# Designs tried in a protein design run: peptides against a protein of PDB entry 5ONS. Part 171

Target 1, 181 residues: chain A of PDB entry 5ONS
Amino acid sequence: MFKKFDEKENVSNCIQLKTSVIKGIKNQLIEQFPGIEPWLNQIMPKKDPVKIVRCHEHIEILTVNGELLFFRQREGPFYPTLRLLHKYPFILPHQQVDKGAIKFVLSGANIMCPGLTSPGAKLYPAAVDTIVAIMAEGKQHALCVGVMKMSAEDIEKVNKGIGIENIHYLNDGLWHMKTYK

## One batch from the design tools (peptide; made by RFdiffusion4, then SolubleMPNN)

Design b2_p29_7_s4 (from b2_p29_7, 13 letters changed)
Fold by OpenDDE base, seed 2:
Structure b2_p29_7_s4 (fold): chain B 181 residues (1-181), chain A 29 residues (1-29)
Amino acid sequence: as target 1 above (181 residues)
Amino acid sequence: SEKEKKEKELKEQEELVKKNLKELEEEEK
C-alpha cells in the first residue's frame, strides 16, 4: 500500500473529525481489535483532537497529536501503523517469519507460505482476512502489518503461494512519514 | 479465574508498554 508513498506527493489534505465520528471510529477499532479497548483512552485521549490525513489512492490515516495511529483504504478495515504496533504489540495477532524472509518482507513482498512454515518461523492459528503483525526470528518489533490470504491451517497444508499480503512494512513510505501535524 | 487471567494479562501489557515507550524515548535522543 505504501511502497511508493511519499508525504509530499501523496497527501491531499487533513481534516479534524467531529466527536460523533470519533466515537464511531473508536467503536470500530474495538470491534476490529478487542485487545485495544483498555488502551484506547491512552492512544486517543478524549481531550485530544483526532484528524484524518487523506491521501491518494483513497488512503486515510488516523492521527492524534501528529502521531500516525491507524490507516485504511477505501473505507475498508483499519490497520494499525507499525509505530503504534511497536508500542502496543498485542493489538494484532502475530505471525513469525524465518530469517530468510526478512529481506523480502522489508522490500514489500508478500509473504510466501514456506516463509511461515520453515524452521525459525512460527505460524499461529488465524483465519483468512485476519490482520496480523509479522514478526521475525530474533527481532523484537514487528516488521510488517499484513493480511492473511490463507488460513494458518491452509498455509500449513498447501505450503505454496501467498500466505500473507504485505500491507505496511518497516521503512516504507508510511514509516518515513513519522508524524503529521 | 477468567477475571484474574485478564487482570494478569493487563498488568503484563502495562509493563510491556512502559518498556517499549522508554526504549523509544531513548532512541529518539
Scores: peptide ipSAE 0.458, ipTM 0.871, DockQ to the pose 0.946
Fold by OpenDDE base, seed 4:
Structure b2_p29_7_s4 (fold): chain B 181 residues (1-181), chain A 29 residues (1-29)
Amino acid sequence: as target 1 above (181 residues)
Amino acid sequence: SEKEKKEKELKEQEELVKKNLKELEEEEK
């Protein structure tokens, strides 16, 4: 999603959200990520304005005090940014890739099944379309936010093709955006 | 109890978040 993303070229505008809209978004976030509920007041303090940065390709980035928190495309599901996920790693279920897959993940490549089933990888139960944090062997922080394209069960059984779609990865255009005020 | 489990999980999360925030602050120095 952000492989060729540049803040200067791809950001269109920024809008401040109404309180009612913020409430709706918070409810959606709790629905998508139940584990975030105790933390929403810290992540999105009531006193702080919430903004949407509108980008090309129908991408919207939710921000508070310039921090990029979540993003979505075409009013689809929200994804946490890696920066948020590094603070709150438990808001997504995890998958772990092997060391060999790291370079490919960091190039924006989709995660192939062997990278999730090989020694050094850890595959956890997850359904298709689940948003997941991609961890890596020997790395502390998530490398990528992805979407399961196969269930964990099917990844293990079939062990071929794209297991997880790479949505947002370390050092992509969104990562380099850092803040937007 | 389920309540105790949730409280334990929350406590673990709090500790992890504190750790992560501290590490991020140190990296920004």
Scores: peptide ipSAE 0.453, ipTM 0.869, DockQ to the pose 0.964
Fold by OpenDDE base, seed 3:
Structure b2_p29_7_s4 (fold): chain B 181 residues (1-181), chain A 29 residues (1-29)
Amino acid sequence: as target 1 above (181 residues)
Amino acid sequence: SEKEKKEKELKEQEELVKKNLKELEEEEK
């Protein structure tokens, strides 16, 4: 989603959200990520304005005090940014890729099934379309936010093709954006 | 109890978040 993203070229505008809209978004976030509920007031303090940075290709980035928290495309599901996920790693279920897959993940490549079933990888139960944090062997922080294109069960059985779609990865255009005020 | 488990998990998460925030602040310097 952000492989060729540049703040100067791809940001259209920024809007401040009304309280009612913020409440709706918070409810949606809790629905998507039940474990976030205890943290939502810390992530999105009531006193702080919530903004949406509108980008090209119908990308919206939810921000508070300039921090990029969540993003979505075409009013689809929200994804946490890696920066948020590094603070709150438990927001998403995890999958772990092997060491060999790291360079490809960091280039924006989709995660192939063998990278999730090989020695050093760890595949955890997850349904198709689940948003997941991509971890790597020997790394503490998530490298990528992805979407399961196959269930964990099918990844193990088929062990061929795209297991997880790479949505947002370390050092992509969104990562480099850092903040937006 | 389920309550105690949830409280324990929340406490562990709080400590982890504090740790992560500190580490990130150090990396941004």
Scores: peptide ipSAE 0.449, ipTM 0.868, DockQ to the pose 0.950
Fold by OpenDDE base, seed 5:
Parts: sequence; structure tokens; C-alpha cells
Structure b2_p29_7_s4 (fold): chain B 181 residues (1-181), chain A 29 residues (1-29)
Amino acid sequence: as target 1 above (181 residues)
Amino acid sequence: SEKEKKEKELKEQEELVKKNLKELEEEEK
């Protein structure tokens, strides 16, 4: 989603959200990520304005105090940013890739099934379309936010093709944006 | 109990978040 993203070229505008809209978004976030509920007041304090940065390709980035928290495309599901996920790594289920897959993940490549079933990888139960944090062997922080294209069971059985779609990865255009005030 | 499990999980999360925030502050220096 952000492989060729540049703040100067791809940001259209920024809007401040009304209280009612913020409430709706918070409810949606809790529905998508139940584990975020205890932390949502810390992540999005009531006193702080919530903004949406509108980008090309119908991308919207949710921000508080300049911090990029979540993003979505075409009013689809919200995804956490890697910066948020590094603070709150438990908001997504994890999948772990082997060391050999790291360079490909960091280039924006989709995660192939063998990278999730090989020695050094860890595959956890997850259904198709689940948003997941991509971890790597020997790394503490998530490298990528992805979406399961196959169930964990099918990844193990078939062990061929795209297991997880790469949505947002370390050092992509969104990562380099850092903040937006 | 389920309540005790949730309380334990929350405490673990609190410690992890605290650790992560500290590490991020150190990396920004």
C-alpha cells in the first residue's frame, strides 16, 4: 500500500474529526482489535483532537497529536501503523517469518507459505482476512502489518503461494512519514 | 478464574508498553 508513498506527493488534505465520528471510530477499533480496549484512552485521549490525513488512492490515516496511529483504504478495515504496533504489540495476532524472508518483507513482498513453515518461522492459528503482525526470528519489533490470504491451516497443508499479503512494512513510505501535525 | 487471567494479561501488557516506550525514547536520543 505504501511502497511508493511519499508525504509530499500523496497527501491531499487533513481534517479534524467531530466527536460523534471519533466515537464511531473508537467502537470500530474495539470491534476489530478487542485487545486495544484497555489502551484506547491512552492512545486516543479524549482531550486530544483526532485528525484524518487523506491521501491518494482513498487512503486515510488516523492521527492524534501528530502521531500516525491507524490507516484504512476505501473505508475498509483499520490497520495499525508499525509505530503504534511497536508500542502495543499485542493489538494484533502474530506470525513469525524465518530469517531468510526478512529482506523480502522489507522490500514490500508478500509472504510466501514456505517462509511461514520453515525452521525459524512460527505459524499461529489465524483465519483468512485476519490482520496480523509479521515478526521475524531474532527481531523484537514487527517488520510488517499483513493480511492472511490463507488460513494458518491451509498455509501448513498447501505450503505454496501467498500466505500473507504485505500491507505496511518497516521503512516504507508510511514509516518515513513519522508524524503529521 | 477468567477475571484473574485478564488482570494478569493487563499487568503484563502494562509492563511491556512501559518497556517499549522506554526503548523508543532511548533510540530517539
Scores: peptide ipSAE 0.453, ipTM 0.868, DockQ to the pose 0.963

Design b2_p29_8_s1
Fold by OpenDDE base, seed 5:
Structure b2_p29_8_s1 (fold): chain B 181 residues (1-181), chain A 29 residues (1-29)
Amino acid sequence: as target 1 above (181 residues)
Amino acid sequence: MEEEKKKEEEEKKKKLEEELEEKLKEAEE
């Protein structure tokens, strides 16, 4: 999603959200990520304005005090930014790729099934379309936010093709954006 | 207290970014 993303070229505008809209978004976030509920007031304090950065290709980035928290495309599901996920690693279920897959993930490549079934990988139960944090062998922090294109069960059985779509990865255009006020 | 907490959070963020950059560099080699 952000492989060719540049803040200067791809950001259109920024709007401050009304309180009612913020409440709606918070409810959506709790629905998507139940584990975030106890932390949501810390992540999005009531005293702090919430903004949406509107980008090209119908991408919207939710921000608080310039911190990029979540993003979505075409009013689809919210994804946490890697920066938020590093602070709150429990927001997403994890999948772990092997060491050999790291370079490809960091290039924006989709995660192939063998990278999830090989020695050094760890595949956890997850359904299709589940948003997941991509961990790597020997690394503590998530490298990528992805979406399961196959169930964990099917990844193990088929062991061929795209297991997880790469949505947001370290050193992509969103990562380099860092903050937006 | 709020300024100190903010500074601590910024320092934690900076350290995390540095660790991630180092880890990325190691992964690219």
Scores: peptide ipSAE 0.028, ipTM 0.554, DockQ to the pose 0.087
Fold by OpenDDE base, seed 3:
Structure b2_p29_8_s1 (fold): chain B 181 residues (1-181), chain A 29 residues (1-29)
Amino acid sequence: as target 1 above (181 residues)
Amino acid sequence: MEEEKKKEEEEKKKKLEEELEEKLKEAEE
């Protein structure tokens, strides 16, 4: 999603959200990420304005005090930014790729099934379309936010093709967009 | 107390970002 993203070229505008819209978004975030509920007031304090940065390709980035928190495309599900996920690693279920897959993930490549089933990888139960944090062997912090394109069960059984779609990865255009006020 | 907590959080955030950048370089090599 952000492989060729540049803040100067791809940001269209920024809007401040109304309280009612913010409430709706918070409810949606709790529905998507139940584990975030106790932390949501810390992540999105009531006193702080919530903004949406509108980008090209129908990308929207939810921001508070310039921090990039969540993003979505075409009014789809919200994804946490890696920056938020690093602070709150429990927001997403995890999958771990092997060491060999790291380079490919960091290039924006989708995660192939063998990278999730090989020695050094860890595959955890997850359904198709689950948003997941991609961990790597020997690394503490998530390298990628992805979406399960196959269930964990199918990844293990089929062990071929795209297991997880790479949505946002470390050092992509969104990562380089550190803040937006 | 709130300012001290905020400063501590900012320092933790900065350290985390630095560690992440280092780990990124290690992952790209």
Scores: peptide ipSAE 0.027, ipTM 0.557, DockQ to the pose 0.102
Fold by OpenDDE base, seed 2:
Structure b2_p29_8_s1 (fold): chain B 181 residues (1-181), chain A 29 residues (1-29)
Amino acid sequence: as target 1 above (181 residues)
Amino acid sequence: MEEEKKKEEEEKKKKLEEELEEKLKEAEE
């Protein structure tokens, strides 16, 4: 999603959200990420304005005090930014890729099934379309936010093709954006 | 106390970002 993203070229505008819209978004975030509920007031304090940065390709980034928290495309599901996920690693279920897959993930490549079934990988139960944090063997922090293209069960059985779609990865255009005030 | 915690969290965030950037550079070498 952000492989060719540049803040200067791809940001269209920024809008401040109304309280009612913020409430709706908070409810959606709790629905998508139930574990975030106790932390949501810390992530999105009531006193702080919530903004959406509108980008090209129908990308919207939810921000509070310049921090990039979540993003979505075409009013689809929200994804946490890696920066938020590093603070709150429990927001997403995890999958772990092997060491060999790291360089490909960091290039924006989709995660292939063998990278999830190898001895250095850890594959946890997850359904198709689940948003997941991509961890790596020997690394503490998520390298990528992805979407399951196959169930964990099917990844193990088929062990071929795209297991997880790479949505946002470390050192992509969104990562480099850092903040937007 | 809340401002100090925010500053500590921001410092931890900054350190984490720096560590991640360093680790990325190491992975590219």
Scores: peptide ipSAE 0.027, ipTM 0.594, DockQ to the pose 0.092
Fold by OpenDDE base, seed 1:
Parts: sequence; structure tokens; C-alpha cells
Structure b2_p29_8_s1 (fold): chain B 181 residues (1-181), chain A 29 residues (1-29)
Amino acid sequence: as target 1 above (181 residues)
Amino acid sequence: MEEEKKKEEEEKKKKLEEELEEKLKEAEE
């Protein structure tokens, strides 16, 4: 999603959200990420305005005090930014790729099944379309936010093709935005 | 107290970002 993303080229505008819209978004976030509920007031304090950075290709980024929190495309599901996920690693279920897959993930490549089934990888139960944090062998921080294109069971059984779609990865265009005020 | 806590969180964030940048460099090598 952000492989060719540049803040200067791809950001269209920034809008401040109304209270009612913020409430709706918070509810959606809790629905998508139940584990975030106790932390949501810390992540999105009531006193702080919530903004949406509107980008090209119908990408929207939720921001609070310049921090990039979540993003979505075409009003689809929200994804946490890696920056938020690093603070709150429990927001997403995890999958772990092997050490050899790291370079490919960091290039924006989709995660192939062998990278999830090999020694050093850890494959956890997850259904298709589940948003997941991509961890890596020997690394503490998520390298990528992805979406399961196959169930964990099918990844293990088939062990070929794209297991997880790479949505947002370390050092992509979204990562480089850092903040937006 | 809130301002101090905010500064501490910003410092932690900065440190994390630096660590991540280092780790990225290591991963790209």
C-alpha cells in the first residue's frame, strides 16, 4: 500500500473529525481490535482532536497530536501503523517469519508460505483476511502489518504461494511520514 | 505531571525509532 507512498506527493489534505465521527471510529476500532479498548483513551485522549490525513488512492490515516495511529483504504478495515503497533504490540495477532524472509518483507514483498512454515518462523492460528503483525526471528518489533491471504492451516498444508499480503512495512512511505500535524 | 509523562513517552518513542533504524540497517546489510 505504501511502497511508492510519499508524503509530499500522496497526501491530499487533513481534516479534523467531529465528535460523533470519532465515537463511531472508536467503536469500530474496539470491534476490530478488542484488546485495544483499555488503551484507547490513552491512544486517543478525549481532549485531543482526531484528524484524518487523506491521501491518494482513498487512503485515510487517523492521527492524534500528529501521531499516525491507524489507516484504512476505501473505508475498509482499519490497520494500526507500525509506530502504534510498536507501542501496543498486542493490538494484532502475530505471525513470525524466518530470518531469511526479513529482507523480502522490508522490500514490500508479500510473505510466502515457506517463510511462515520454515524453522525460525512461527505460524499461529488465524483465519483468512485477519490483519496480523509480522514478527521476525530474532527481532522484537513488528516488521510489517499484513493480511492473511490463506488461513494458518492452509499455509501449513499448501505451503506454497502468498500466505500474507504485505500492507505496511518498516521503511515504507507511511513509516517515513513519522508524524503529521 | 502530564507534560513530564508526555516528554518521557516522546523520549521512549525517539529511542525506539533509533533502535528500529539501527535494526533496519542491520537487516538491509
Scores: peptide ipSAE 0.026, ipTM 0.560, DockQ to the pose 0.094

Design b2_p29_8_s3
Fold by OpenDDE base, seed 1:
Structure b2_p29_8_s3 (fold): chain B 181 residues (1-181), chain A 29 residues (1-29)
Amino acid sequence: as target 1 above (181 residues)
Amino acid sequence: SEKEKEEEEKKKEEELEKELEEKLKEAEE
């Protein structure tokens, strides 16, 4: 999603959200990420305005005090940014790729099944379309936010093709935005 | 103070970012 993303070229505008919209978004976030509920007031303090950075290709980034928190495309599900996920690693279920897959993930490549089934990888139960944090062998911080294209069971069984779609990864265009005010 | 907490959090974030940059470099090698 952000492989060729540049803030200067791809950001269209930024809007401040109304209270009612913020409430709706918070509810949606809790629905998507139940574990975030106790932390949501810290992540999105009531006193702070919530903004949406509108980007090309119908990408929207939810921001508070310039911090990039979540993003979505075409009003689909919200994804946490890696920056938020690093602060709150529990927001997403995890999958771990082997060391060999790291360079490919960091290039924006989709995660192939062998990278999730090989020694050094850890594959946890997850259904198709689950948003997941991609961890790496020997690393403590998520390298990528992805979406399961196969269930964990099917990844193990088939062990071929795209297991997880790479949505957002370290050093992509979204990562480089850092903040937006 | 709230300001001090914010500054401390910012510092922690900057430290984390540096760590991630280092880890990124290691991963690209």
Scores: peptide ipSAE 0.057, ipTM 0.593, DockQ to the pose 0.091
Fold by OpenDDE base, seed 4:
Structure b2_p29_8_s3 (fold): chain B 181 residues (1-181), chain A 29 residues (1-29)
Amino acid sequence: as target 1 above (181 residues)
Amino acid sequence: SEKEKEEEEKKKEEELEKELEEKLKEAEE
């Protein structure tokens, strides 16, 4: 999603949200990520304005005090940014790729099944379309936010093709954006 | 103070970013 993303070229505008819209978004976030509920007042304090940064390709980034928190495309599901996920690693279920897959993930490549089933990888139960944090062998912090394209069960059984779609990865255009006020 | 908390949070963020950059470099080698 952000492989060729540049803040200067791909950001269109920024809009401050109304209280009613913020409430709706918070409810959606709790629905998508139930574990975030106790932390949501810390992540999105009531006193702080919530903004949407609108980008090209129908990408929207939810921001508070310039911090990039979540993003979505075409009013689809929200994804946490890696920066938020590093602060709150429990927001997403995890998958772990092997060392060999790291370079490919960091190039924006989709995660192939062998990278999730090989020694050094850890595959956890997850359904298709589940948003997941991609960990890597020997790395403490998530390298990528992805979407399961196969269930964990099917990844293990088939062990061929794209297991997880790479949505947002470390050192992509969104990562480099850092803040937006 | 709130200022001290903000400075501490900023420091933690900078430390985290540095760790990630170092780990990224290690992954590229």
Scores: peptide ipSAE 0.051, ipTM 0.572, DockQ to the pose 0.087
Fold by OpenDDE base, seed 2:
Structure b2_p29_8_s3 (fold): chain B 181 residues (1-181), chain A 29 residues (1-29)
Amino acid sequence: as target 1 above (181 residues)
Amino acid sequence: SEKEKEEEEKKKEEELEKELEEKLKEAEE
């Protein structure tokens, strides 16, 4: 999603959200990420304005105090940013790729099934379309936010093709955006 | 104080960013 993303070229505008819209978004976030509920007031304090940064390709980034928290495309599901996920690693279920897959993930490549079934990888139960944090062998912090294109069960059985779509990865255009005030 | 807490959190974030950047470089080599 952010392979060719540049803040200067791809950001269109920024809007401050109304209270009713913020409430709706918070409810959506809790629905998508139930584990975030106890932390949501810390992540999105009531006293702080919530903004949406509108980008090209129908991308929207949710921000509070300049911090990039979540993003979505075409009013689809929200994804946490890696920066938020590093602070709250429990927001997403995890999958772990082997050491050999790291370079490919960091290039924005989709994660192939063998990278999830090989020694050093850890594949946890997850349904298709589940948003997941991509961990790597020997690394503490997530390298990528992805979407399961196959269930964990099917990844193990088929062990061929795209297992997880790479949505947002370390050092992509969103990562380099850092903050937006 | 709240200010000290904010400064500490900022420092932690900067340290994390540095660690990730270093790890990224190592992964690219």
Scores: peptide ipSAE 0.071, ipTM 0.593, DockQ to the pose 0.083
Fold by OpenDDE base, seed 3:
Structure b2_p29_8_s3 (fold): chain B 181 residues (1-181), chain A 29 residues (1-29)
Amino acid sequence: as target 1 above (181 residues)
Amino acid sequence: SEKEKEEEEKKKEEELEKELEEKLKEAEE
């Protein structure tokens, strides 16, 4: 989603959200990520304005005090940013790729099934279309936010093709935004 | 403090970015 993303070229505008809209978004986030509910007031304090950074390709980034928290495309599901996920690693279920897959993930490549079934990888139960944190062997922080294109069961059985779509990865255009006010 | 925690998390992110920079370069070749 952010392979060729640049803040200067791809940001259209920024809008401050009304309280009613913020409440709706918070409810959506709790629905998607039930475990976030106890933390949501810390992540999105009521006293702080919530903004949407609108980008090209129908990308929207949810921000509080300039911190990039969540993003979506075409009003689809929300994804946490890696920066938020590093603070709250439990927001997403995890999958772990082997060491060999790291360089490809960091190029924005989709995660192939062998990278999830090989020695050093760890594949956990997940349904297709589940948003997941991509961990790597020997690393403590997520490298990528992805979407399961196959179930974990099918990845193990088929072990060929795209297992997880790469949505947001370390050092992509979103990562380099850091903050936006 | 919350500020100290935020600074610590920022430091972790920066360390991760630096650690993986070499792998990023390898992927772009």
Scores: peptide ipSAE 0.023, ipTM 0.612, DockQ to the pose 0.055

Design b2_p29_8_s4
Fold by OpenDDE base, seed 2:
Structure b2_p29_8_s4 (fold): chain B 181 residues (1-181), chain A 29 residues (1-29)
Amino acid sequence: as target 1 above (181 residues)
Amino acid sequence: EEEEKKKEEEEKKKKLEEELEEKLKEAEE
């Protein structure tokens, strides 16, 4: 999603959200990420304005006090930013890729099944379309936010093709934005 | 009071991280 993203070229505008819209978004976030509920008031304090940064390709980034929290495309599901996920690693279920897959993930490549079934990888039960944090052996922080394109069971059985779609990764265009005020 | 709230939040975070790690271990068995 952000492989060729540049803040200067791809940001269109920034809007402040109405209270009713914020409430709707908070409810959606709790529905998508139940584990975030106790933390949502810390992440999105009631006193702080919530903004959406509108980008090209129908990308929207949810921000509070300039921090990039979540993003979506075409009013689809919200994804946490890696920066938020590093603060709250429990927001997403994890998958772990092997050490050899790291360089490909960091290039924006989709995660192939062998990178999830090899020694050093850890594959946990997850359904298709589940948003997941991509971890790597020997790394503390998530490298990527992805979406399961196959179930964990099918990844193990088929062990071929795209297991997880790479949505957002370390050092992509979104990562480089850091903050937007 | 702010320091106490921050400590409580850090403890809650730690517990959630521990619960996640436990679930991950259970899934590895």
Scores: peptide ipSAE 0.025, ipTM 0.546, DockQ to the pose 0.067
Fold by OpenDDE base, seed 1:
Parts: sequence; structure tokens; C-alpha cells
Structure b2_p29_8_s4 (fold): chain B 181 residues (1-181), chain A 29 residues (1-29)
Amino acid sequence: as target 1 above (181 residues)
Amino acid sequence: EEEEKKKEEEEKKKKLEEELEEKLKEAEE
């Protein structure tokens, strides 16, 4: 999603959200990420304005105090940013790739099944379309936010093709935005 | 009071991280 993303070229505008819209978004976030509920008031304090940065390709980034929190495309599901996920690693279920897959993940490549079934990888139960944090052997912080294209069971059985779609990764265009005021 | 609140939040964070690690461990068994 952000492989060719540049803030100067791809950001269209920024809007401040109304209270009713913020409430709706908070409810959606709790529905998508039940574990976030106790933290949501810290992440999105009531006193702080919530903004959406509108980007090209129908990308929207939810921001509070300049921090990039979540993003979505075409009013689809919200994804946490890696920056938020690093603060709150429990927001997403994890998958771990082997050390050899790291360079490919960091290039924006989709995660292939062998990178999830090999020694050093850890594959956890997850259904298709589950948003997941991509961890790697020997790394503490998530390298990527992805979406399961196969169930964990099918990844193990088939062990071929794209297991997880790479949505957002370290050092992509979204990562380099850092903040937006 | 603000420091105490911050400490409580960090403790809750730690517990959630521990719960995640436990769930991950259980999934490996």
C-alpha cells in the first residue's frame, strides 16, 4: 500500500473529525481490536482532536496530536501503523517469519508460505483476512502489518504461494511520514 | 497522581504483553 508512497506527492488534505464520527471510529476500532479498548482513551484522548489525513488511492490515516495511529483504504478495515503497534504490540495477533524472509518483507514483498513454516518462523492459528503483526526471528519489533491470504492451517498444508499480504512495512512511505500535524 | 496513573498504565501494558506471550506459547504447544 505504501511502497511508492510519498507524503509530499500522495497526501491530499487533512480534516478534523466531528465528535460523532470519532465515536463511530472508536467503536469500530474496539470491534476490530477488542484488546485496544482499555487503551483507547490513552491512544485517543477525548480532549485531543482527531484528524484524518486523506491520501491518494482512497487511503485515510487517522491521527491524534500528529501521531499516525491507524489507516484504511476505501473505507475498509482499519490497520494500526507500525509506530502504534510498537507501542501496543498486543493490538494484533502475531505471525513470525524466519530470518531469511526479513529482507523481502522490508522490500514490500508478500510473505510466502515457506517463510512462515521454516525453522525460525512461528505460525499461529489465524483465519483468512485476519490483520496480523509480522514478527521475525531475533527482532523485538514488528516488521510489517499484513493480512492473512490463507489460513494458518492452509499455509502449513499447502506451504506454497502467498500466505500473508504485505500492507505496511518498516521504512515504507507511511513509516517515513513519522508525524503529521 | 499522574505518575501513579502512568505506573498503573505501564503495569496493565506489561500484563497484556505477558498474556500475549502466554497465548503465543500455548499456540506453540
Scores: peptide ipSAE 0.029, ipTM 0.563, DockQ to the pose 0.067
Fold by OpenDDE base, seed 3:
Structure b2_p29_8_s4 (fold): chain B 181 residues (1-181), chain A 29 residues (1-29)
Amino acid sequence: as target 1 above (181 residues)
Amino acid sequence: EEEEKKKEEEEKKKKLEEELEEKLKEAEE
């Protein structure tokens, strides 16, 4: 999603959200990420304005105090930014790729099934379309936010093709945006 | 007081991370 993203070229505008819209978004975030509920008031304090940065390709980034928190495309599901996920690693279920897959993930490549079934990888139960944090062997921080394109069970059985779609990765255009006020 | 609250939040975070790791371990068994 952000492989060729540049803030100066791809940001269209920024809008401040109304209280009612913020409430709706908070409810959606709790529904998508139940583990975030106790932390949501810290992440999105009631006193702080919530903004959406509108980007090209129908991308929207949810921001509070300039911090990039979540993003979505075409009003689809919200994804946490890696910056938020590094602060709150429990927001997403994890999948771990082997050490050899790291360089490909960091190039924006989709995660192939062998990179999830090989020694050094860890594949945890997850349904198709689940948003996941991509961990790597020997790394503390998530490298990528992805979406399961196959169930964990099918990844193990089929062991070929795209297991997880790479949505947002470390050092992509969104990562480099850092803040937006 | 702010430092104590921060420590308490960090402890809660750590506990939640530990619970997640335990659940992940249980799923591997």
Scores: peptide ipSAE 0.023, ipTM 0.522, DockQ to the pose 0.061
Fold by OpenDDE base, seed 4:
Structure b2_p29_8_s4 (fold): chain B 181 residues (1-181), chain A 29 residues (1-29)
Amino acid sequence: as target 1 above (181 residues)
Amino acid sequence: EEEEKKKEEEEKKKKLEEELEEKLKEAEE
């Protein structure tokens, strides 16, 4: 999603959200990420304005005090930014790739099934279309936010093709954006 | 107190970013 993203070229505008819209978004975030509920007031304090940064390709980034929190495309599901996920690693279920997959993930490549089933990888139960944090062998922080393209069960059984779609990764255009006020 | 908390959060953020940069460098080698 952000492989060729540049803030200067791909940001269209920024809007401040109304209270009613913020409430709706908070409810959606709790629905998508139940574990976030106790933390949501810390992540999105009531006193702080919530903004949407509108980008090209129908990408929207939810921001509070210039911090990039969540993003979505075409009013689809929200994804946490890696910066938020690093603060709150429990927001997403995890999958772990092997050491060999790291360089490919960091290039924006999709995660292939063998990188999730090999020694050093850890595959946890997850349904297709689940948003996941991609961890790596020997790394503490998530390298990527991805979407399961196969269930964990099917990844193990089939063990070929794209297991997880790479949506947002370290050093992509969103990562480099850092803040937006 | 609010300024102190903000400073602590900024320091935590900085440490996390430094750790991430180090871990990324290790992954590119």
Scores: peptide ipSAE 0.028, ipTM 0.524, DockQ to the pose 0.096

